# Ledger of designs, part 68: peptides against a protein of PDB entry 1BH9

Target 1, 89 residues: chain A of PDB entry 1BH9
Amino acid sequence: FSEEQLNRYEMYRRSAFPKAAIKRLIQSITGTSVSQNVVIAMSGISKVFVGEVVEEALDVCEKWGEMPPLQPKHMREAVRRLKSKGQIP

## One batch from the design tools (peptide; made by RFdiffusion4, then SolubleMPNN)

Design b2_p18_3_s1 (from b2_p18_3, 10 letters changed)
Fold by OpenDDE base, seed 5:
Structure b2_p18_3_s1 (fold): chain B 89 residues (1-89), chain A 18 residues (1-18)
Amino acid sequence: as target 1 above (89 residues)
Amino acid sequence: EFGKQVHELIKEIAEILL
């Protein structure tokens, strides 16, 4: 692993979604209140999801012969690829 | 793989919460 990769991973590892925001988002979808444990679980799942998308986007960026930082086009393509692979809905 | 990671994460969370 490069130092840059390590730094990116460290930033990712330290990142977290605000619980209140996650709670509101979930409740907007479910139409009902959710427990703290659900928020914790979904926060973790969401972080994994974001990590997967970002990893794919970095791969896209590299394959296109481009260099960081990631651009919206990389993120869009990453999502398309993950969908085509059946890795995300 | 996202699905695998989610599954493992859920297991870890369950171990902490239960």
Scores: peptide ipSAE 0.034, ipTM 0.600, DockQ to the pose 0.044
Fold by OpenDDE base, seed 4:
Structure b2_p18_3_s1 (fold): chain B 89 residues (1-89), chain A 18 residues (1-18)
Amino acid sequence: as target 1 above (89 residues)
Amino acid sequence: EFGKQVHELIKEIAEILL
């Protein structure tokens, strides 16, 4: 990895969704209270999902001959590509 | 890939919780 890639990985590794926010979000969707373990699991899955989208968006940015930071257009295209590959629903 | 990462994450969570 380049230093830039390492720095991005470290930022990703240290990042986390606030537990309270995740809990509230899940409860707003399910209509019922959820356990702490569900919050932990969903937080991890969400982080993986975001990581996958960002990785694809960086690839899109590069393939379009553009430079970071990522823009909304890169994120939108990344989601379209991941769906077409069957990597996300 | 997302599916593989999720699978590994679930395994890791299971090892911690069970």
Scores: peptide ipSAE 0.033, ipTM 0.591, DockQ to the pose 0.044
Fold by OpenDDE base, seed 2:
Parts: C-alpha cells; sequence; structure tokens
Structure b2_p18_3_s1 (fold): chain B 89 residues (1-89), chain A 18 residues (1-18)
C-alpha cells in the first residue's frame, strides 16, 4: 500500500456515522422508531458497505486512468460491478 | 468481500450485545 492508501485507511477507520443520522435514515425507510441496538448494528454494516463501495470506486478510477477525487461516475460504476459480482444486491 | 465482512461484523456486534 502507498502512503496515500494508508492515510485513506486511517481516515476510514476513524470515521463513523452519527447515531442520530443513522436513526433518522432507518426511520425514514421503516416508518417507525428503532432501538439503539439496531442503530449500532446498522451503523457498522453501513460503514463496511461504504468502505467496500469506495474501494471498488477507487479501483474503477485507476482502471480508467483517472486520478482522485472520486466522481459520481466512479461510484455508479463501482455499484454496477459489485452487483455483477453478487457482492451487493 | 462485503458479504464476509458483514457476517464478521454481525458476529462481533452480537458478542457485544449478547
Amino acid sequence: as target 1 above (89 residues)
Amino acid sequence: EFGKQVHELIKEIAEILL
């Protein structure tokens, strides 16, 4: 890994979704309130998901011969690829 | 991969919550 990759990993590792934001998002989907445990679980799953998508998007960016920062086109292609691999629904 | 990471994360969370 390059120093840049390590720095990105460190920033990712230290990042976290605010509980309130996750709770609001879940509630916007379910239409009902959820427990703190559900928020904790979903927060962790969401972090893993975002990490996987961003990693794929960085790979896409590199394969296209482009440089960061990531653009929406990289994210869209990443999601498409992950779906085709069966890694996400 | 995502599926494996999620599975491991769920296990870790379960160990904390149970």
Scores: peptide ipSAE 0.033, ipTM 0.593, DockQ to the pose 0.044
Fold by OpenDDE base, seed 1:
Structure b2_p18_3_s1 (fold): chain B 89 residues (1-89), chain A 18 residues (1-18)
Amino acid sequence: as target 1 above (89 residues)
Amino acid sequence: EFGKQVHELIKEIAEILL
């Protein structure tokens, strides 16, 4: 990791989805109440997913010879590549 | 890999909750 990559990782590591928002979102889908443990698990999985997409998007940005910040086109291409690799559905 | 990261995260969560 470069110093810049390490800094980005630390910002990612310290970020979190609001628990109340995640709980409401899950309940809107399931139609039933969910436990705090389910919210924690889903929040963690969601964070891992976002991290994977952002990492791929940074690689796309670099390979295109462009500089940060990431743009929507990088995110869309990242998702396409991850799907083609079978890393996300 | 996403699948492996999720698996490791689940293990860590299980260790905290159980």
Scores: peptide ipSAE 0.033, ipTM 0.584, DockQ to the pose 0.044

Design b2_p18_3_s2 (from b2_p18_3, 14 letters changed)
Fold by OpenDDE base, seed 3:
Structure b2_p18_3_s2 (fold): chain B 89 residues (1-89), chain A 18 residues (1-18)
Amino acid sequence: as target 1 above (89 residues)
Amino acid sequence: EFGRQVAEEIERIARILL
């Protein structure tokens, strides 16, 4: 990896969703309280998922001949493409 | 509130990956 890639990777690793918000969301879906470890695991998975959607959205933006910042239309198309590829439900 | 927090984090991640 280049130093630039390493720096981006480290910054990405430091990003995170608010733990309390993730816990509330999971509990609203399951109807039952969840452990701290479940929140940690889901937070990590969610971060990876968001990263993958953003990467796809950037690809969409480029293929449409447009430039960042990403817009809702790029995110919507990214989700559609990921679904068609079977990468997300 | 959750929606706002998620949106902000998505934008941060997008900027990092650019």
Scores: peptide ipSAE 0.056, ipTM 0.596, DockQ to the pose 0.113
Fold by OpenDDE base, seed 1:
Structure b2_p18_3_s2 (fold): chain B 89 residues (1-89), chain A 18 residues (1-18)
Amino acid sequence: as target 1 above (89 residues)
Amino acid sequence: EFGRQVAEEIERIARILL
């Protein structure tokens, strides 16, 4: 990584969804309380997923010959492509 | 509220990776 790329990655790594919200969502699904470790694991998986979608969307934007910022259409197309590749269900 | 929080975080991540 360049210094700039490393800095962006560190900012991404520090980002997080609200733990309380994730805990509530999981508990709504399971019907019982979940441990902090489960919340952490689910948070990590979710962040990785979002990162992969955004990276695919950036590729879509470039391939369409369009300029940033990303638009909803890029995100929707990214999801379709990832599904087609079997990278997401 | 959860949906809004998720959307805001996605936007932050997008700005970081752009």
Scores: peptide ipSAE 0.054, ipTM 0.607, DockQ to the pose 0.113
Fold by OpenDDE base, seed 5:
Structure b2_p18_3_s2 (fold): chain B 89 residues (1-89), chain A 18 residues (1-18)
Amino acid sequence: as target 1 above (89 residues)
Amino acid sequence: EFGRQVAEEIERIARILL
């Protein structure tokens, strides 16, 4: 765990979706108001989910013998693979 | 607007994890 890796992790940890947008999205799905804690929890889960998709996309990119940056095709393939593994709906 | 915000954040996260 290098200092550079630690710095990248810290930046990832600090990343987040806008709370207001997440709240509106959840409320549009549930049809009712949600608490701040629900927004916080869902925001965290969503960030982890995005991280997992990106990790899978990196694996796809590598397996295809391609170099970064990630492209939409890598993300699409990552989602397909995660679905086939039953890791996402 | 939300879609754009999500896309931008995904891209940011991708750059961090690369």
Scores: peptide ipSAE 0.045, ipTM 0.570, DockQ to the pose 0.114
Fold by OpenDDE base, seed 2:
Structure b2_p18_3_s2 (fold): chain B 89 residues (1-89), chain A 18 residues (1-18)
Amino acid sequence: as target 1 above (89 residues)
Amino acid sequence: EFGRQVAEEIERIARILL
């Protein structure tokens, strides 16, 4: 890693969805209160998932010979590709 | 509100990974 790459990686690691929002979402699904640990776990899983989708979308954008920023079409294609790879159910 | 928060976070991640 270059210093710049390392910095971006660390920034990515620090990114996260708001805990309150994640908690509300989970509770809307489960119908009951959830522990802080569940929120943390789900937040981490969701973070990784979003990262994978974005990375795939960036790859799609590049392969189509297009430049950022990402557009909905890149995200849709990314999801389609990840599904075909078994990365998304 | 959640949808907006998700969208904003996705955008942040995208910018970081670029």
Scores: peptide ipSAE 0.059, ipTM 0.615, DockQ to the pose 0.113

Design b2_p18_3_s3 (from b2_p18_3, 9 letters changed)
Fold by OpenDDE base, seed 1:
Structure b2_p18_3_s3 (fold): chain B 89 residues (1-89), chain A 18 residues (1-18)
Amino acid sequence: as target 1 above (89 residues)
Amino acid sequence: HFGREVAELIREIAEILE
């Protein structure tokens, strides 16, 4: 990693979705209470998903010859590319 | 870029779920 990439990576590594918010969101969908382990698992999966999208978006930004910060158009293009690669549904 | 951290996160989750 470049120094800038490493800094962004560290911000990602330290970030986390609030457990209470994840729990409420899951329960709103399932209609029933969920265990702490389910919340932890879903939080981790969500973080990985966001990381993959952001990494692809950074690649898009670079390939388009543009400078940070990322814009919505980079995120949308990243999702399209990941779907095309079969990396996300 | 996130391969190592992703693997570590998955291992941590797996340990919690055991």
Scores: peptide ipSAE 0.031, ipTM 0.552, DockQ to the pose 0.053; fails the geometry check
Fold by OpenDDE base, seed 3:
Structure b2_p18_3_s3 (fold): chain B 89 residues (1-89), chain A 18 residues (1-18)
Amino acid sequence: as target 1 above (89 residues)
Amino acid sequence: HFGREVAELIREIAEILE
């Protein structure tokens, strides 16, 4: 695809997590610099991950007979359940 | 679930980078 298409995608995918923050986080883990494309990819993957956790947390909230907004307890339980299901490490 | 969604995202990114 064209550079224009990539730029549009980048803007869409970076909306939740600042590019600089993601880059710093990755580099703090790997100990080395990463390319712009890696940052874009990881930003998107991070959004997907957060989406999965939030979806599970909403399910937890509902099953507990509670209503949004989500609380830390819902997020913690969501992570536990996702791990139990083998959906996340 | 997560695995599938990640795979789809990776494919999408790969296609854009082509």
Scores: peptide ipSAE 0.033, ipTM 0.551, DockQ to the pose 0.047
Fold by OpenDDE base, seed 2:
Structure b2_p18_3_s3 (fold): chain B 89 residues (1-89), chain A 18 residues (1-18)
Amino acid sequence: as target 1 above (89 residues)
Amino acid sequence: HFGREVAELIREIAEILE
């Protein structure tokens, strides 16, 4: 566990999707207004999802012998791996 | 290293949806 990893971890902990942005995104999909609880729930789920994908992508980057920052190819491979593991649809 | 925070976040969501 390096200092860089700890820094990324702390940045992740402090990060959050703005409620207004999430609300607008959900409403753009549903076509109707949503409650604050729905926004909070979706914000949390989204944060977890992003965290899992990024974590996997960092692992991919390392296993490929490459250095950050993450590139689209790492993210794409991460998604493929998570799908194969059944961790994401 | 996100495990603890993920678990806490999930619990918080579960409480909201309960």
Scores: peptide ipSAE 0.032, ipTM 0.557, DockQ to the pose 0.053
Fold by OpenDDE base, seed 4:
Structure b2_p18_3_s3 (fold): chain B 89 residues (1-89), chain A 18 residues (1-18)
Amino acid sequence: as target 1 above (89 residues)
Amino acid sequence: HFGREVAELIREIAEILE
Protein backbone atom coordinates (compact mmCIF):
# COMPACT_ATOMS: atom_id res chain seq x y z
CA PHE B 1 0.00 0.00 0.00
CA SER B 2 1.01 3.59 -0.50
CA GLU B 3 1.93 5.73 2.46
CA GLU B 4 -1.37 7.56 2.09
CA GLN B 5 -3.32 4.32 2.15
CA LEU B 6 -1.37 3.14 5.17
CA ASN B 7 -2.05 6.38 6.97
CA ARG B 8 -5.77 6.11 6.25
CA TYR B 9 -5.78 2.55 7.49
CA GLU B 10 -3.98 3.49 10.68
CA MET B 11 -6.42 6.30 11.35
CA TYR B 12 -9.33 3.95 10.73
CA ARG B 13 -7.81 1.24 12.92
CA ARG B 14 -7.32 3.65 15.80
CA SER B 15 -10.74 5.24 15.49
CA ALA B 16 -13.61 4.20 17.72
CA PHE B 17 -17.01 5.45 18.74
CA PRO B 18 -17.17 6.44 22.41
CA LYS B 19 -18.93 3.71 24.35
CA ALA B 20 -20.97 6.14 26.40
CA ALA B 21 -22.24 7.89 23.29
CA ILE B 22 -23.16 4.62 21.60
CA LYS B 23 -24.93 3.43 24.73
CA ARG B 24 -26.95 6.62 24.98
CA LEU B 25 -27.83 6.51 21.30
CA ILE B 26 -29.03 2.91 21.45
CA GLN B 27 -31.04 3.57 24.57
CA SER B 28 -32.62 6.64 23.02
CA ILE B 29 -33.83 4.45 20.17
CA THR B 30 -34.85 1.32 22.08
CA GLY B 31 -36.16 3.07 25.16
CA THR B 32 -34.45 0.57 27.44
CA SER B 33 -31.02 -0.12 28.91
CA VAL B 34 -28.47 -2.18 26.99
CA SER B 35 -25.56 -4.36 28.08
CA GLN B 36 -21.89 -3.63 27.50
CA ASN B 37 -21.75 -6.45 24.97
CA VAL B 38 -24.51 -4.82 22.94
CA VAL B 39 -22.58 -1.55 22.98
CA ILE B 40 -19.41 -3.32 21.87
CA ALA B 41 -21.21 -5.16 19.08
CA MET B 42 -22.97 -2.05 17.85
CA SER B 43 -19.74 -0.06 17.96
CA GLY B 44 -18.04 -2.66 15.81
CA ILE B 45 -20.90 -2.87 13.34
CA SER B 46 -20.95 0.91 13.07
CA LYS B 47 -17.22 1.04 12.42
CA VAL B 48 -17.54 -1.61 9.71
CA PHE B 49 -20.40 0.30 8.13
CA VAL B 50 -18.45 3.55 8.09
CA GLY B 51 -15.45 1.73 6.68
CA GLU B 52 -17.49 0.25 3.84
CA VAL B 53 -18.99 3.62 2.95
CA VAL B 54 -15.62 5.37 3.02
CA GLU B 55 -13.99 2.67 0.92
CA GLU B 56 -16.77 2.91 -1.66
CA ALA B 57 -16.55 6.70 -1.60
CA LEU B 58 -12.81 6.54 -2.28
CA ASP B 59 -13.56 4.27 -5.22
CA VAL B 60 -16.16 6.73 -6.49
CA CYS B 61 -13.71 9.59 -6.14
CA GLU B 62 -11.10 7.69 -8.12
CA LYS B 63 -13.54 6.60 -10.83
CA TRP B 64 -14.68 10.19 -11.25
CA GLY B 65 -11.07 11.19 -11.79
CA GLU B 66 -10.98 13.30 -8.66
CA MET B 67 -8.55 13.49 -5.75
CA PRO B 68 -9.12 13.38 -1.99
CA PRO B 69 -10.29 14.70 0.36
CA LEU B 70 -13.68 13.08 0.03
CA GLN B 71 -16.63 15.38 -0.51
CA PRO B 72 -20.28 14.92 0.39
CA LYS B 73 -21.07 14.03 -3.22
CA HIS B 74 -18.70 11.06 -3.01
CA MET B 75 -20.35 9.84 0.18
CA ARG B 76 -23.84 10.19 -1.29
CA GLU B 77 -22.87 8.31 -4.42
CA ALA B 78 -21.14 5.64 -2.34
CA VAL B 79 -24.30 5.00 -0.34
CA ARG B 80 -26.34 4.85 -3.54
CA ARG B 81 -23.96 2.31 -5.06
CA LEU B 82 -23.83 0.18 -1.92
CA LYS B 83 -27.62 0.08 -1.85
CA SER B 84 -27.76 -0.94 -5.49
CA LYS B 85 -25.30 -3.73 -4.76
CA GLY B 86 -27.40 -4.88 -1.83
CA GLN B 87 -24.52 -4.37 0.57
CA ILE B 88 -26.53 -2.02 2.74
CA PRO B 89 -30.29 -1.73 3.19
CA HIS A 1 -7.52 -5.33 2.19
CA PHE A 2 -10.56 -3.97 3.96
CA GLY A 3 -12.17 -7.39 3.89
CA ARG A 4 -9.46 -8.84 6.09
CA GLU A 5 -9.75 -6.04 8.60
CA VAL A 6 -13.51 -6.48 8.72
CA ALA A 7 -13.10 -10.19 9.31
CA GLU A 8 -10.69 -9.54 12.16
CA LEU A 9 -13.07 -7.08 13.75
CA ILE A 10 -15.94 -9.54 13.48
CA ARG A 11 -13.83 -12.26 15.06
CA GLU A 12 -12.91 -9.96 17.90
CA ILE A 13 -16.55 -9.11 18.49
CA ALA A 14 -17.51 -12.77 18.39
CA GLU A 15 -14.89 -13.59 20.99
CA ILE A 16 -16.20 -10.88 23.27
CA LEU A 17 -19.79 -12.05 22.88
CA GLU A 18 -18.96 -15.69 23.69
Scores: peptide ipSAE 0.032, ipTM 0.556, DockQ to the pose 0.054; fails the geometry check

Design b2_p18_3_s4 (from b2_p18_3, 9 letters changed)
Fold by OpenDDE base, seed 4:
Structure b2_p18_3_s4 (fold): chain B 89 residues (1-89), chain A 18 residues (1-18)
Amino acid sequence: as target 1 above (89 residues)
Amino acid sequence: EFGKEVARLIKEIAEILK
């Protein structure tokens, strides 16, 4: 890892969605209460999803010959590419 | 770049869902 890559990894590793916020969000979507384990599982899945999108966006940025920080256009293209690869629905 | 972290989280989720 470069220092920049290491820093990004450290920030990602330490990041977490607040449980209360995730619980409220899930409940607003499902219309019913959810267990603590469901909140934990969904928090993890969400973190993985964000990580994969950001990683793809960084790849897009590099392939376009551009420099960080990421811009909305990189994120949009990343999502498009991940859909094409079947990695996200 | 985040492969190890992803693998860890997947395993943790799998254990939770048992």
Scores: peptide ipSAE 0.032, ipTM 0.542, DockQ to the pose 0.055
Fold by OpenDDE base, seed 3:
Structure b2_p18_3_s4 (fold): chain B 89 residues (1-89), chain A 18 residues (1-18)
Amino acid sequence: as target 1 above (89 residues)
Amino acid sequence: EFGKEVARLIKEIAEILK
């Protein structure tokens, strides 16, 4: 770990999605209520997903010779690359 | 980056789904 990587890890570790928001979002998609365990599981999966996208976006930013903070263009390119790699649908 | 946290979350999810 570099100091920068450690700092990002700590920020990531401390971050969390509000359960109520996740529950509402899932229910909006499924059209029915979901259990607390489903909300917990989806919250974790979502956190992993966001982490992967952010990591890819940081790589994009670096490869473009740019410096943080990340911009929308980095996030959009990250998603495109992850789709190309088959890592996300 | 995030390897340790990802592993933790995967394990937690696996336990929840049991």
Scores: peptide ipSAE 0.031, ipTM 0.538, DockQ to the pose 0.055
Fold by OpenDDE base, seed 1:
Structure b2_p18_3_s4 (fold): chain B 89 residues (1-89), chain A 18 residues (1-18)
Amino acid sequence: as target 1 above (89 residues)
Amino acid sequence: EFGKEVARLIKEIAEILK
């Protein structure tokens, strides 16, 4: 890791989705209550998914010859590319 | 792939909880 990569990783690592919000979201979909472990698992998967999008956005930024921080245009292009690759619906 | 995984897991959870 470069110092910059390490810094980004630390920011990502320290970030988290609020458990209460995730719980409410899941329950709104399932129509019933879910366990704490289910919330933890889904929160983790969601975080990894966000990480994948950010990684793609960083690649877009680099390919466009631009410097961080990421801008909304990088995120939008990342989503388009991931959809094109079939990595996200 | 992770988007599909999330959707699959939610569906599976919904079925288990029925």
Scores: peptide ipSAE 0.035, ipTM 0.570, DockQ to the pose 0.043; fails the geometry check
Fold by OpenDDE base, seed 2:
Structure b2_p18_3_s4 (fold): chain B 89 residues (1-89), chain A 18 residues (1-18)
Amino acid sequence: as target 1 above (89 residues)
Amino acid sequence: EFGKEVARLIKEIAEILK
């Protein structure tokens, strides 16, 4: 790892969606209250999903010969690539 | 690579849904 890669990894490890925010978001979609376990599960899934998209976007940025920070175009291309790989619907 | 974390979460979700 480069120091930059290690730093990004540490930032990712320390990151988390606030439980209350996730609960509110889910409830806005379902229209009903959700259990704590559902919130925990969705929080974890969401973190993994975001991490994978960001990782792909960083790869895109590098492959395009560009430097951080990530831009919307990198994120859009990342999503496209992940879809083509079947990693996201 | 987040494969191990994904696997862990899937297992946890499976237990929650039982």
Scores: peptide ipSAE 0.029, ipTM 0.541, DockQ to the pose 0.045

Design b2_p18_4_s1 (from b2_p18_4, 7 letters changed)
Fold by OpenDDE base, seed 5:
Structure b2_p18_4_s1 (fold): chain B 89 residues (1-89), chain A 18 residues (1-18)
Amino acid sequence: as target 1 above (89 residues)
Amino acid sequence: NFAREMHRLIEEIAKILE
């Protein structure tokens, strides 16, 4: 891995969704309260999801012969590709 | 993959809410 990759990983590792926001989002969908453990689990899965999208977007950026930072078009294409691969809903 | 994990999590949540 490169130093740049390590740096990006560190930024990703330190990032987190606010628990309160995640809880509100889940409850808006389920229509009822959820436990702290559910919030933690969903937060983790959401972070993994973001990581997968970003990884794919970086690949898209590279394949298009473009340089970082990632742009919305890279993210949109990443999502399309992941859906096509059946890796995300 | 993410989709599988999401479905698993949703199922677990559903069980908790039952």
Scores: peptide ipSAE 0.030, ipTM 0.550, DockQ to the pose 0.042
Fold by OpenDDE base, seed 2:
Structure b2_p18_4_s1 (fold): chain B 89 residues (1-89), chain A 18 residues (1-18)
Amino acid sequence: as target 1 above (89 residues)
Amino acid sequence: NFAREMHRLIEEIAKILE
């Protein structure tokens, strides 16, 4: 890793969705209470998902010869690319 | 690295769902 890449990874690693918020969101969808393990699993999946989108967006930003911070246009393009790759639905 | 972290999470999720 370059210093920049390392820093990015560290920020990702340290980031997390609040369990309470995730639990509430899931329960809003399911209509029933969910276990702690379900919250943990969904939190992990969500984190990976966000990470993939961000990494793709960073790639887009770089390929366009632009500098951070990421802008909505980078995120939109990232999502388009990931969809085309079948990486996300 | 990032990939390692993702793999770790996937493994943890797999354990929960097994």
Scores: peptide ipSAE 0.031, ipTM 0.523, DockQ to the pose 0.053
Fold by OpenDDE base, seed 3:
Structure b2_p18_4_s1 (fold): chain B 89 residues (1-89), chain A 18 residues (1-18)
Amino acid sequence: as target 1 above (89 residues)
Amino acid sequence: NFAREMHRLIEEIAKILE
């Protein structure tokens, strides 16, 4: 790994979603209260998903001949491409 | 694809929560 890759990984590793926000989001979708363990599990899954989207967005940014930091347009395009590839619904 | 697997898991969890 390059130093840049390691740095990105370190930032990713240290990041986390606020549990309260995740809990509220899940409850707003399901209409049901969820346990702390469910929040923890969903937080982890969501983090991995975000990592995949960011990786795709970085690829988009590079292919467009642009440099980080990522912009909303990169994220939108990343999601579009992941959907077209069947990597996300 | 890991993203696909994560979505699969999310969907399974959603079913459990319903």
Scores: peptide ipSAE 0.032, ipTM 0.551, DockQ to the pose 0.052
Fold by OpenDDE base, seed 1:
Structure b2_p18_4_s1 (fold): chain B 89 residues (1-89), chain A 18 residues (1-18)
Amino acid sequence: as target 1 above (89 residues)
Amino acid sequence: NFAREMHRLIEEIAKILE
């Protein structure tokens, strides 16, 4: 990793979704209460998903000849590209 | 690295779902 990449990785690694918020979101969708383990699993999956989108967005930013920080347009393009690759639904 | 961290998370999730 470059110093910048390492710093970004550490920031990602230390980040987490609030469990209470995730639980509420899941329950609003399922209509029933969910276990703590389900919340943990969904939180992990969500974190990985966000990481993949950000990684793609950084690639988009670079290919467009632009410099960080990432902008909404980079994130939107990243999602489009990931969908076209079949990496996300 | 980033890939290793992602793999770790996937493994943990898999264990929870067993």
Scores: peptide ipSAE 0.030, ipTM 0.518, DockQ to the pose 0.053

Design b2_p18_4_s2 (from b2_p18_4, 7 letters changed)
Fold by OpenDDE base, seed 1:
Structure b2_p18_4_s2 (fold): chain B 89 residues (1-89), chain A 18 residues (1-18)
Amino acid sequence: as target 1 above (89 residues)
Amino acid sequence: NFARETHRLIEEIARILE
C-alpha cells in the first residue's frame, strides 16, 4: 500500500455505523426486533459495501484525471459501474 | 481485500444461522 492507501485503510477500519441506528433501521423494515448478532452482521456487510463503493469512486476519479477529495459525481458513477458489473444490486 | 472481508462476513452469517 501507498501512504495514501494506508491512510484510507486506517480511516476505514476505525469507522463504524452506530449499532443503535442499524438496529432501528432493520427493525423498521422487518417490523420485528432483531438480535445483536444480526446487527453486527449487517453493520459489517454495510461497511464492506461502503468500502467497495468508495474504492470504485476513487478509481473513477483517477480515470477522469481528477484529484481527491471525492465528489458526489464520483460516487454516483461508481454505483453505476458496480451495478453494470453486477457487483451490487 | 474487500472480497476477503466479504467472505469472512458470509462465514459469520452462516455460523449465526446454524
Scores: peptide ipSAE 0.030, ipTM 0.543, DockQ to the pose 0.046
Fold by OpenDDE base, seed 4:
Structure b2_p18_4_s2 (fold): chain B 89 residues (1-89), chain A 18 residues (1-18)
Amino acid sequence: as target 1 above (89 residues)
Amino acid sequence: NFARETHRLIEEIARILE
C-alpha cells in the first residue's frame, strides 16, 4: 500500500451507513418492518457493493490515463463494466 | 485491504443469517 492507498482504505473502512436511514430505506421498498439483523446485513452488503464499484472506477480511471479524484464518468463506466462482467445485476 | 474487509463483512453476514 502506498500512503494514498492506505488513506483511501482507512476512509472506506471507517465509513458507515446510518442504521436508521438504512432501516427506513428498506422499509420503504419492502413495505414491511425489518429486524436489526436485516439492517446490519444490508448495511454490510451495501458497503461491499460501494467498495466494488469504487475499485472498478479506480481501474477505469487508471486505464483512461487519468488521475484521482474519481469523477462521475468513472463511476458510470465502472457500473457498466461490472454489469458486463456479471458482477452486478 | 479491501479484500480482507470484504471477507470480514461476508463472514459477519453469514453469522447473522444462521
Scores: peptide ipSAE 0.032, ipTM 0.545, DockQ to the pose 0.053
Fold by OpenDDE base, seed 2:
Structure b2_p18_4_s2 (fold): chain B 89 residues (1-89), chain A 18 residues (1-18)
Amino acid sequence: as target 1 above (89 residues)
Amino acid sequence: NFARETHRLIEEIARILE
C-alpha cells in the first residue's frame, strides 16, 4: 500500500451513493418498491463494483504508460478485462 | 486494494439479509 493507494482507498471508503438515487434506480429496473435494507445492500454491492472497476482501470492506465485522471477508454478496457477474467458478468 | 472492504461489505450485507 503506497501513500497514493492509501489516499485513494480512503476517498473510496468515505464515498457513498445517495440512497434515494439507488432506490429509484432499483425500482426502475424491478418495477416495484424496495425496502431500506435492500437499498443498503445494493448500495454496498454497487460501491464494491465501482471500486473493483476503478482499481482495474488504474492498472490499465499504468500498463498503458499513461497518467491520471482516468479516461473513458480506461474504464471500458477495465470492464472488458474483468469480464474476460470472469470477475463480473 | 479493496479486498478488505469487499469482505467487510459482503459480511455486512449477509448480516442485513439474515
Scores: peptide ipSAE 0.031, ipTM 0.543, DockQ to the pose 0.053
Fold by OpenDDE base, seed 5:
Structure b2_p18_4_s2 (fold): chain B 89 residues (1-89), chain A 18 residues (1-18)
Amino acid sequence: as target 1 above (89 residues)
Amino acid sequence: NFARETHRLIEEIARILE
């Protein structure tokens, strides 16, 4: 892997959703309180999801013949493509 | 259940990214 890939991985690895925000989001959807472990698990899943979107966005950027950094249009297109592939709802 | 809740969370995140 390249230094750029390593740098991106490091930034991704160090990133995290605030637990309180995730908890509030989950509870707004479920209508009930959730445990700390549920928040941790859902935070992890969310991080993986974001990683998948970013990976797809990088592919979009490359396929469009463009260079980083990623732009909103890449992220939006990535989401559309992942949906069309049935990889995300 | 967990699967349904996970799906809903992902959908919400996806909407934010759109």
Scores: peptide ipSAE 0.037, ipTM 0.572, DockQ to the pose 0.058; fails the geometry check

Design b2_p18_4_s3 (from b2_p18_4, 6 letters changed)
Fold by OpenDDE base, seed 5:
Formats: structure tokens, C-alpha cells, sequence
Structure b2_p18_4_s3 (fold): chain B 89 residues (1-89), chain A 18 residues (1-18)
């Protein structure tokens, strides 16, 4: 990996969703309170999910012959593709 | 894959929340 790649990875690694926000979101969906462990787990899953979407978006951007940064259209297309592949609901 | 693992984990969590 290049230093740039390492740096990007480090930024991703350090990023995290606020626990309170995740907790509220989960509870909004489930209609009941959730434990800290569930919040932690879902936070991690969410992070992975975002990473996958971004990765797909980067692929879209490249396939379209465009250059970064990612644009909303790349993200939208990424989601469409992931859905078509059955990778996300 | 990450996607598959993610789905598995979500399903497991869903079971916990039931």
C-alpha cells in the first residue's frame, strides 16, 4: 500500500458513528431499547456497510471514466448496483 | 465477503432483538 492508501485507511479506521445516534436509529426501527453491545455491533456493521458503498461508488466513478471526488450520482449508482447484486436490500 | 458477513450479523442481532 502507498502512504496515501494507508492514510485513507487510517482515516476510515478512525471514523465511527456516534453511539447515541446509532442507538436512537436502531430504537426507531425496532421500537424498543437496545443494549450497548447491540449499538457497538451495529456501529461496526454500519461502518462496514458505508465502506462497501463507497468502494462500489469508486468503482462506478472509475468505470464511468470520471475522476474523484465522488459525486452523489456515483453513490446513487453504487446503491443501485449493490441492490441488483443482492448485496444490500 | 463483507456483505455476507454483514447480513449474517444483522440477522443475528435481529434475533436478539426479537
Amino acid sequence: as target 1 above (89 residues)
Amino acid sequence: SFAEETHRLIEEIAKILE
Scores: peptide ipSAE 0.031, ipTM 0.550, DockQ to the pose 0.048
Fold by OpenDDE base, seed 4:
Structure b2_p18_4_s3 (fold): chain B 89 residues (1-89), chain A 18 residues (1-18)
Amino acid sequence: as target 1 above (89 residues)
Amino acid sequence: SFAEETHRLIEEIAKILE
C-alpha cells in the first residue's frame, strides 16, 4: 500500500463510535436496555458499514476521474451503488 | 474483506440475542 493508503487505514483502525452514544441510539430504537456486548457488536458493525461506504465512495471518486478528499456527491453515489448491488438495504 | 467482517459481526450479534 502507498503511504496515503496506510495512513487512511490507520485512521480507520483507530476510529470508534463512543459506546455511550451507541447505547443510547440502540435503546432509542429498541425501546429497551441493551447489554455491553450488544453495544460492542453494534459499534463494530457500524464501523464496518462506514468502511464499506467510504471504500465504495473512493471507487466512485476514482471512476469519475476525480481526486480526494471525498465529497458528499461521492458518498451519495456510493450508497446508491451499494443498494443496487444488494450490499445494503 | 468488509463483507466477511460484516457477516462475522452479524453472527456474533445473533449469538448474543439468542
Scores: peptide ipSAE 0.033, ipTM 0.555, DockQ to the pose 0.048
Fold by OpenDDE base, seed 3:
Structure b2_p18_4_s3 (fold): chain B 89 residues (1-89), chain A 18 residues (1-18)
Amino acid sequence: as target 1 above (89 residues)
Amino acid sequence: SFAEETHRLIEEIAKILE
């Protein structure tokens, strides 16, 4: 656990989706209002999901012999691979 | 891991929706 890793972790911890935006998005999908707790939970799971996609994208970037920053092509390939692995629908 | 955290959050969501 290096200082650099700690710094990245802190940046991740500080990142968050706007609560109001998440609430609106969920409601647009479900067609019903949702509680604050649901918004909090979904915000968290969404954050984790983004982290997983980014992690896969970084792996793609590395395997392609490229370097960050990530590009749309890395993200698209990451999603494809995660689907192939059955990790996401 | 992210997978473990995801599972924890899913479980929490399930509890909230009960």
Scores: peptide ipSAE 0.032, ipTM 0.573, DockQ to the pose 0.050
Fold by OpenDDE base, seed 2:
Structure b2_p18_4_s3 (fold): chain B 89 residues (1-89), chain A 18 residues (1-18)
Amino acid sequence: as target 1 above (89 residues)
Amino acid sequence: SFAEETHRLIEEIAKILE
């Protein structure tokens, strides 16, 4: 666990999706208004999901012998791997 | 882990939506 990894973790831990942005995104999909509880719930699960995908992508990047920053190919491979593991649908 | 956090969060979501 390097200092860089710790720094990324701390930044992630402090980060959060703005409620307004999440609300707008959900509403753009559902076509209807959603409650604050739904926004809070979705915000949390989204943060965890993003973190999990990024972590997998960083692992992919390392295994491919490449250096950050992450590229779309790393993210795509990460998603594929997580799907194969059954960690995401 | 993120997986554990996901499960905990889903459980909490289930509670508030129950």
Scores: peptide ipSAE 0.033, ipTM 0.549, DockQ to the pose 0.046

